# Peptides against a protein of PDB entry 4HTP, part 156

Target 1, 231 residues: chain A of PDB entry 4HTP
Amino acid sequence: SQTVASHVPFADLCSTLERIQKSKGRAEKIRHFREFLDSWRKFHDALHKNHKDVTDSFYPAMRLILPQLERERMAYGIKETMLAKLYIELLNLPRDGKDALKLLNYRTPTGTHGDAGDFAMIAYFVLKPRCLQKGSLTIQQVNDLLDSIASNNSAKRKDLIKKSLLQLITQSSALEQKWLIRMIIKDLKLGVSQQTIFSVFHNDAAELHNVTTDLEKVCRQLHDPSVGLSD

## One batch from the design tools (peptide; made by RFdiffusion4, then SolubleMPNN)

Design b2_p23_3_s4 (from b2_p23_3, 6 letters changed)
Fold by OpenDDE base, seed 4:
Structure b2_p23_3_s4 (fold): chain B 231 residues (1-231), chain A 23 residues (1-23)
Amino acid sequence: as target 1 above (231 residues)
Amino acid sequence: AAINPLENPPPLLSTEEAVKKFL
């Protein structure tokens, strides 16, 4: 079935997240999120114009924006150290080199930019000169690969986990990988609360989520901002 | 001209090359 997520580039979400992160004020952060959401809803309406009973919703994006609330996908089993080692191997970085050491010792402040403890930012700077300028993945494809990782982690298939990670990495820009890492680690550092995200999405979203703890249900039932929970 | 490795770091492998190399 056709989904909005199958048409939206992952790069567009990452660019939105980057804008939100860089924005200092709450109002500006909200604006960037709202613009993305409104565009998504508009696309949904166009895509599903003749289909009233669709299960498609903002859920594919929402679960990446609020990865700490993910309940459908099991644990990835991926930590920063694993990613560091993978990048060192993939990029053929000298083990004693500056970039390898930055990735491995990401918690130690080695630079002026205050990136200490933010593995995703450290990875970004290492990747920027070495990876694609533009990624090719859709939001759907990213979710499919993440589902594969979680499933294979449960099944203890390390080789297949690595395969899916390599697909994610090799098809993503440095910026996209920065955000992908943050999604995997479940720390986006957007500077907006979960409550703010829900409030912008729908007035009843926080309440419905509090009762159901089901992001997909929240996104499906409250897809239309004009239709309340009681309607 | 000594290729300054800092100016021209080796790129990421393609998906196919990466899979072939690591899997």
Scores: peptide ipSAE 0.029, ipTM 0.598, DockQ to the pose 0.040
Fold by OpenDDE base, seed 3:
Structure b2_p23_3_s4 (fold): chain B 231 residues (1-231), chain A 23 residues (1-23)
Amino acid sequence: as target 1 above (231 residues)
Amino acid sequence: AAINPLENPPPLLSTEEAVKKFL
């Protein structure tokens, strides 16, 4: 079935997340999220104009924005150290070189930028001069690859995990990879709470999530912001 | 001046542009 996520570039989500992160005020952060959400809903309405009973929802994006609430997809089994080693290998970085050491020692303050402890930011600066300027992946494709990683982690198929990671990396910009890393590690550092994200999505979203713990159900049942839980 | 190397993320495709491109 055709989904909104199959048409929306992952770059667009990453751009929105970057705007949210850079915004200082709560109101501005909320505005950027709302603009993305409204655009998504408009696209949904256009895409599904002749189909009233669709299961398509904001879930493919929401599970990337709130990755700590992921329950459908099992653990990736990926940590910063694994990603560091993968990037060193993929980019053919000298092991004793500055960039390899930055990735491996990401917790140690090395520079004037307050990026110490944020692996995704360290990775971004290493990747920026070396990666594509524009990625080609959709939100659906990113989720499919993440599903593959989780499934293969459960099955202990390390080679297939690496294959899917390489596909993500080689088809993504440095900015997209920054956010992808944060999604995998489950720490987006947006400066806006989960409750705020839910409140912007739908007034009843936090309540429904608290009862069900099912993010897909929340996104599907509360797809229309004008239709409440009691309706 | 620390060039914040995060270039302005590309603008979101308008719904119309996205529809035109993908539909």
Scores: peptide ipSAE 0.023, ipTM 0.567, DockQ to the pose 0.036
Fold by OpenDDE base, seed 5:
Structure b2_p23_3_s4 (fold): chain B 231 residues (1-231), chain A 23 residues (1-23)
Amino acid sequence: as target 1 above (231 residues)
Amino acid sequence: AAINPLENPPPLLSTEEAVKKFL
């Protein structure tokens, strides 16, 4: 079955997240998230116009926006040091070079940009001159690759983990990779709380999540913002 | 091996363009 996530570029989500991060005020952060969500819902309604009983929901996007609440997907087993080594290999960076050292020593403030401790930002600047300008992945494809990584981590198949990571990296812009790294590390640094994200999604979302701890159930049951839990 | 930038990523329709296609 066709899903909204199969049609929405991962780049669109990343652009939205970037706008949210760059916005100073809570109201502006909320506006950017709401605009993305409203567009998603409109697309859902159009895509499923002739289909009443669909399981499609905002879940594919929500699990990337709130990756710390992921319960379906097992641990990736990926840390910043692994990503650093992978990028050095993939980009053929000199091991003693400035960019390799920035990636490996991402916690040490060496530069003027205050990016110390944010591996994703450091990676972004290394990737920006070296990666494609626009990625080719949909939100569904990103989730499929992340599912593969988690499954292969559980199975201790390091070779297949690397393969899926390479597919993500080679088909993503520097900006998309910045956000992908943050999703994998489970720290988006949006400057907006989980409660705010839920409140914008649906008035009952925080309550339902507190009871069920099931993000998919929250997204599916509260897909319509006008239909509450008591309805 | 240089990441061969896949030269022509198929133009991904923006969410807005995708919505317009199904409206």
Scores: peptide ipSAE 0.025, ipTM 0.526, DockQ to the pose 0.037
Fold by OpenDDE base, seed 2:
Structure b2_p23_3_s4 (fold): chain B 231 residues (1-231), chain A 23 residues (1-23)
Amino acid sequence: as target 1 above (231 residues)
Amino acid sequence: AAINPLENPPPLLSTEEAVKKFL
């Protein structure tokens, strides 16, 4: 069956996350999230207009926005040092070069950007002049690749983990990779709380999540913002 | 002349080339 996530570019989610991060005020952050969510719901209604019983929901996006609440996927087994080494090899960076050292020593203040300790930001600046300006992946494809990584990590298939990571990296812009790294590390640094995200999604979302701890169930049962838990 | 990697950073490898290099 067709899903909204199979039609929404991952770039659109990343652009929304970037806007949220750059916004100083809570109200502006909420506005950007609401705009993306409303667009998603409108697309869902259009896509499923003739289908009453669909399991499609905001879950594919929500699990990327709140990756710390992921329960369906196993651990990726990926750390910043692994990604640094992968990028050095993939980009053919000189090992003693400035960019390789920035990636490996991401915790040490280097340069003028003040991004010490934020591997995703350091990676962004290294990638920006070296990668696609626009990625080609959908949210569904990103989730499928992340599922593959988690599954292969559990199976200790390092070769297949690298294959899926390379597919993600080579088909993504620097901005998309910045956010992908943060999703894998499970720290988006949006400057909004989980409670705020849930409150914007649905009034009952926080309560349902507190009881079920099931993010998919929250997204599916509370898909319609006008229909509550008691309805 | 050592290609100043800062002036002309190498592009990402294609997915196919990258997979072949890592696998």
Scores: peptide ipSAE 0.005, ipTM 0.380, DockQ to the pose 0.037

Design b2_p23_4_s1 (from b2_p23_4, 11 letters changed)
Fold by OpenDDE base, seed 1:
Formats: C-alpha cells, sequence, structure tokens
Structure b2_p23_4_s1 (fold): chain B 231 residues (1-231), chain A 23 residues (1-23)
C-alpha cells in the first residue's frame, strides 16, 4: 500500500527539525512544525483521494519526532560510544586523531562551541566535510532500517545491526545523520515540549495518548484536526 | 533503475504539493 512516508524525503523532516531547533521563539518553532504537518495532511488527502479506508497516518513521522514515546519498536541497543567507534571505523579516522578523540570524548568540552554532551552535534562537524550533501532515504526507508536494527538487536545479530547502520550512514547527509543520531538516542533537543507537539497536532492528542499510550492510535484516530474524540 | 525512477517521481509529487501548501 502507498503511504505518505514513502514519498517524503527524510531530508525534508530533518530540515524542518533544524528550523525548529534554530528558532528562538515558541511561536516560530510551532509554525515550522505546523507547516510540515499541514503539508503532510494535504499530501495524504491527494494520495488517498480515491481510497476511503486507509490506515496511513502521520505516525511514521510522529514516532521520529517523539522517539521517547516509541512502544512498537524494541530497543536499539545503541549508545553514543558504539556510534563513535562505528564512525571511526567507517570514516577511517586515526584513533589518536583529533576527530576520533572528539567522538570518543564527546562529554568533555574540547572547544568554544557549547556542543559538549551532545554527541549528535559533535558527529555533525566530523561528518560535514566527509559525507554526501544530499541523502536519498525516505521516512519509510528510515523507519524500515530502524525496525531492522531493533529486531536484530533483540535477536543478538550484531553483524546485521552494523549492516543496517551502514545503510543509514552511507545514504544520509551530515545533517540527516545528526538528526538520526538524536532519534536513536531519543533526545531531539527541539526546545518544545511533548505537550506542545501534541497540541499542534490535535487538541485531543495529549488526552488520547495519556489514556492509550499508543502513538499510532493517536495519529490514526486524530488524523483530521476538525474531528474530535467525542465525535 | 526503474525502481529509482519511480521513487524519484514520488518525491517530486510530494515536493510539488509541499510548495503549493506554503504558497
Amino acid sequence: as target 1 above (231 residues)
Amino acid sequence: SAAEKEQQEKIEKWRKIKEESLA
């Protein structure tokens, strides 16, 4: 079945998240999220114009925006130290070199940039001169690869985890990888609360999530912003 | 490949609607 997520580049989500993060005011942050959401809903209506019974929703994007609320996908088993080692290997960084040490010692302030403790930002600067300028992955493809990682982690298949991570890395820009890392670590640092994201999505979203704890149900049942829980 | 072309067409459809939605 065709989904909106199969049409939307992961780069477009990442650019939206980047704009949200760079925005200083709450109102501006909300505007960027709303614009992406509205585009998604409009595309959904166009894509499914002739199909009345579809299960497609904002869920594929929402689970990446609110990764801490993920309940369907099991744990990745990935930490910053594992990613650091992987990048050192993949980028063929000298182990005693400046960039390798930055990745391994990401918690220690090494420079004038307040990026200490944010592994994703440190990784971004290391990746920027070494990675593709434009990624090729859709939101659906990213979710498929993340599902693979979680499944293989549960099965203790480390080699297959590495394979899926390699696909994510080699097909993503430095900016996309920054956000992907934050999604895996489950901390986007957007500067907006979960409550704000839900309130922009739908007026009843926070309430429904509090009762069900099911992000997919929230996205499907409250797909139309004009239709409430009581309707 | 044919699959890559199809994927590119899907992306172009999305971008068109996105641009129209922001105008």
Scores: peptide ipSAE 0.566, ipTM 0.919, DockQ to the pose 0.924
Fold by OpenDDE base, seed 4:
Structure b2_p23_4_s1 (fold): chain B 231 residues (1-231), chain A 23 residues (1-23)
Amino acid sequence: as target 1 above (231 residues)
Amino acid sequence: SAAEKEQQEKIEKWRKIKEESLA
């Protein structure tokens, strides 16, 4: 079955997240999220116009926006230090060079950017002059690769984890990688609460999630904003 | 490749609807 996520570039999600992060105030942040969500729903309706009872939903995007609520895939086993080492290797950065040291010592304030402690931002600046300007991955492809990472982590297959990470990295822009890192680390720093995201998605979303703790069920059952839990 | 072409067509369909939705 065709999914919306197979049509949506990961770059479009990342650009939305970037706008949300940079926006001042709750209202503007909400607007950017709502615009993306509305586009998704409209596309869903168009894609599935002749197909009733599809299981497709906003879940593929929602699980990337609220990665701390992920329950379907297990832990990635990836930390900032691992990513730093991977980038140093992949980019052939001198180990004693400035960029390698920035990645490894991401917690130490370097006088140039107030990005101390935000590995994703540090990585972004290192990657920006070195990576592709445009990524090629869809949201579905990103999720597939993340699923692979989690599965292989559980199986202790480090080589396969590296393979999937390399695929993510090599097919992503610096901006996309910034957000991907934040998704993996499960800290998007959007400046909006989980409750706000749910409230924009559907009025009953927070309640249903509190009961089920199942983000996919929330997205599927509350796909239509006009249909409530009691309907 | 055929697969790449199909993927590009999917992306284009999305972009079209996205643009229409913002409009």
Scores: peptide ipSAE 0.578, ipTM 0.923, DockQ to the pose 0.925
Fold by OpenDDE base, seed 5:
Structure b2_p23_4_s1 (fold): chain B 231 residues (1-231), chain A 23 residues (1-23)
Amino acid sequence: as target 1 above (231 residues)
Amino acid sequence: SAAEKEQQEKIEKWRKIKEESLA
């Protein structure tokens, strides 16, 4: 069956996240999230106009926005050091060069941009002059690749993990990779709380999540903002 | 490819609705 996530570019989610991060006030952060969510819901209604019983929901996006709440997908087994080594290899960076050292020593202040300890930001600046300007992946494709990574990590298939990572990297812009890294590491640094995200999604979302701890159930059951848990 | 064309058509449908939603 057709899903909204199969139509939405990953770049559009990343641009929304970037706007949220750059926004100073809570109200502005909420606005950017709401605009994306409203567009998603409108598209869902259009896509599924003649189909009332669909399992499609905001879950594919929500699990990327709140990666700390992921329970379906097992651990990736990926840390910053692994990504650093992968980028050095993929980009053919000299091991003793400035960019390689930035990636490997991401916790040490380099005096540039104040991004010490934020691997994703350091990676962004290294990638910006070297990567595609526009990615080609949808949210569905990103989730499929992340599922593959988690599955192959459980199976101890390191070669297949690398293959999926390479596909993510080669088909993504520097900005998309910044956010992808943060999703994998499970730290988006949006400056908005989980409770705020849930409250914007649906008034009963926080309560349902507290009981079920199932993000997919929350997204599916509370897909319509006008229909509550008691309805 | 045919698959790439289909994917592009899906993306265009999304962008159209998104634009209309912001309008």
Scores: peptide ipSAE 0.580, ipTM 0.923, DockQ to the pose 0.924
Fold by OpenDDE base, seed 3:
Structure b2_p23_4_s1 (fold): chain B 231 residues (1-231), chain A 23 residues (1-23)
Amino acid sequence: as target 1 above (231 residues)
Amino acid sequence: SAAEKEQQEKIEKWRKIKEESLA
């Protein structure tokens, strides 16, 4: 069956997240999230117009927006140091060069941007002049690749992990990679709480998640904002 | 490829609805 996530470019999610991060006020952050969510729901209704009882939901996007709540996918086994080494290799950066050192020593303040300790931002500036301007991945494809990474990490297949990471990197813009890194590390730095994300999604979302700890169930059961838990 | 064309058509359908939802 066709899913909304198979139609939505990963770039569109990343652009939304970027707008949320750059917004100063809570109200603006909420607006950007709501606009993306409303578009998703509208597309869902159009895509599934003739199909009842579909299991498709906002879950593929929600699990990337709230990666710390992921329970279906096992651990990636990926840290900043691994990503730094991978980028140095992939981009053929001189090991003693400025950019390689920035990635390896991401905790040390080296520049004017004040991005010390934020590996994703450091990576973004290194990648921006070196990578594709536009990515080609959908949200579904990103999730499939992340599933592969987690599965292969559990199986201790480092070669296959590297293959999936390479696919993610080579098919993503610098901005998309910035957000992908944050999703893998499980820290988006959006400036909005989990509670706020749930409250915008559905009034009963936080309660259902607190009881079930199942993000997919929350997204599926509360897909319609007008239908509550008691209905 | 046929797969690439199908994927592009999916993305275009999404973009159309997204634009309509923001208008």
Scores: peptide ipSAE 0.574, ipTM 0.921, DockQ to the pose 0.923

Design b2_p23_4_s2 (from b2_p23_4, 12 letters changed)
Fold by OpenDDE base, seed 2:
Structure b2_p23_4_s2 (fold): chain B 231 residues (1-231), chain A 23 residues (1-23)
Amino acid sequence: as target 1 above (231 residues)
Amino acid sequence: SKEEEELKKKIEQWREIKAASLA
């Protein structure tokens, strides 16, 4: 069955997240999220126009926006140091070079951007002149690859983990990789709370999540903003 | 492929919806 996530470019989610992060005010941050969500719902309606009972929901996007609430996918087993080494290898960076050292020593202030401790931002600047301008992955494909990574981590299949990571990296822009890293590390730095995200999604979302701790259930049951828990 | 073309059309539809939501 067709899903919204299988048609929405990951780049569009990342651009939305970037706008949210860059917005100074809470109201603007909320607006950008709401616009993406509204677009998703409209597309859902168009995609499923002839199908009344679908299980498709915002869950594929929500689990990337709130990665700390992920319960279906197991741990990735990926840290910044692993990613640094992978990028050095993939980009053929000199190990003693400036960019390699930035990635390895990401916690040390080395630049004018004040990005010390934010590996994703450091990676972004290293990747920007070296990567594709536009990625090709959909949200569904990103989730599939992340599922693969988690599964293979559980199975201790390091080679397959690397394979999936390489696919993510080679098919993503620098901006997409910045956000992908933050999703894997589970810290998006959006400047909005989980409660705010839930509030924009549905009035009852926070309550249902507090009871169930099931993000998929929240997204599915509260897909329609006009239908509450008591309905 | 036909499938790729259909995907491109759906992505275009998504972009149109997104653009309309921003206006």
Scores: peptide ipSAE 0.393, ipTM 0.854, DockQ to the pose 0.803
Fold by OpenDDE base, seed 1:
Structure b2_p23_4_s2 (fold): chain B 231 residues (1-231), chain A 23 residues (1-23)
Amino acid sequence: as target 1 above (231 residues)
Amino acid sequence: SKEEEELKKKIEQWREIKAASLA
């Protein structure tokens, strides 16, 4: 079945997240999220104009924006140290080189940028001169690859995990990889709370999530911002 | 392919909607 997520480039979600992160004020952060959400809903209406009873919702995007609330997908089993080693291998970085050491010692303040402890930002600067300018993945494809990683982690198939990670890396820009890393680690550092994200999505979203703990159910039942839980 | 062309068309439609929402 056709979904909004199968047509929306992952790059566009990452650009929105980047704008939210760069925004200083709460109101500006909310505006960027609202604009993306409104665009998603409008595209949904256009895509499903002739189809009734679709199950498509904002869930594919929401689970990437609030990865700490993921309950459907099992644990990735991926840590910063694993990603560092993978990047060193894939980018053929000298092990004793400056960039390899930055990735491995990401917790230690190195250089003028206050990026210590943020592995994704350190990775971004290493990747920027080495990666594609524009990625080719949709939000659906990203979720499919992440599902594969989680499934193969559960099955203890390290070779297949590496294969899926390689696909994510080779088909993504440096900026997209920065946000992918944050999604995998489950810390986006947007500077906006979970409650704020829910409140912008729907007035009843926080309440429904508190009761169900089911992010997909929240996105499906509260897809229309004008229809409440009591309606 | 026909599938790639359809995908490109839908992506363009998405970008147009997004641009209109930002204006």
Scores: peptide ipSAE 0.407, ipTM 0.860, DockQ to the pose 0.802
Fold by OpenDDE base, seed 3:
Structure b2_p23_4_s2 (fold): chain B 231 residues (1-231), chain A 23 residues (1-23)
Amino acid sequence: as target 1 above (231 residues)
Amino acid sequence: SKEEEELKKKIEQWREIKAASLA
């Protein structure tokens, strides 16, 4: 069955997240998230106009926005040091070069940008002159690749993990990779709380999540903002 | 509104992607 996530570019989610991060006020952050969510719901209605009772929901996006709440997908087994080494290899960076050292020593301030400790930002600046300007992945494809990584991590198939990571990297812009890294590390640094995200999604979302701890169930049952849990 | 126009543009873009995927 066709899903919204299979048609929405991952770049569109990343651009929204970038706008949220750059916004200083809570109200502006909420606005950007709401706009993306409303677009998703409208597209859902258009996509499923002739199909009632579909299981398609905002879940594919929500699990990337709130990656710390992921329960369906097992651990990736990926840390910043692994990603640093992978990028050095894939980009053929000299090991003693400036960019390689920035990635490996991401916790040490090396420049004026104040990005010390934020591996994703450091990676972004290294990737920006070296990567595609526009990615080609949909949200569904990103989730499929992340599922593959988690599954292969559980199976201790390092070669297949590397293959999936390579696909993510080669088909993503620097900006998309910045956000992908943050999703994998499970720290988006949006400056908005989980509770705020839930409250914007649906008034009953936080409560349902607290009871079920099932993000997919929350997204599916509360897909319509006008239909509550008691309805 | 500007917001409505932006939403329409996104929906159209996603529709175009859908059409391309069906072809």
Scores: peptide ipSAE 0.340, ipTM 0.770, DockQ to the pose 0.121
Fold by OpenDDE base, seed 4:
Structure b2_p23_4_s2 (fold): chain B 231 residues (1-231), chain A 23 residues (1-23)
Amino acid sequence: as target 1 above (231 residues)
Amino acid sequence: SKEEEELKKKIEQWREIKAASLA
């Protein structure tokens, strides 16, 4: 069945997240999220106009926005050091070169950017002059690849993990990769709380999540902001 | 392919909806 996520570029989610992160106030952060969500709901209605009882929801996006609440896919088994090594290999960076050292020593303050400890930001600056300007992946494709990584990690198939990572990397811009890294590491640094995200999504979202701990159920049952838990 | 064309059309529709939501 067709899903909204299969038609929404991952780049658009990333640009939204970037705007949220750069916004100074809570209200502006909320606005950016709400605009994306409203667009999603409108597109959902258009896409499923003639189809009732679809299971499609905001879940594919929500699980990337709140990756710490992911329960469907298991652990990726990916750390910053692994990504650093992968990028060094993929980009053919000299091992003793400045960029390779930045990636490997991402926790060490480098005098140029206050990005110490934020691997994703360090990676972004290394990737920016080397990667595609625009990615081609949809949200669905990103989730499929992440599912593959988690599954293959569980199965201890390192070669297949690398394959999926390479597909993600080679089809993503530097900005998209920054956010992808943060999704994998499960730290988006948006400056907005989980509770705020839920409150914007639906008034009953936090409550339902507290009871079920099932993000998909939350997104599905509370897809319509006008329909509450008691309805 | 037909599938690629359909995807492209739907992406365009999404972009239009998104643009309208920002206006």
Scores: peptide ipSAE 0.413, ipTM 0.862, DockQ to the pose 0.802

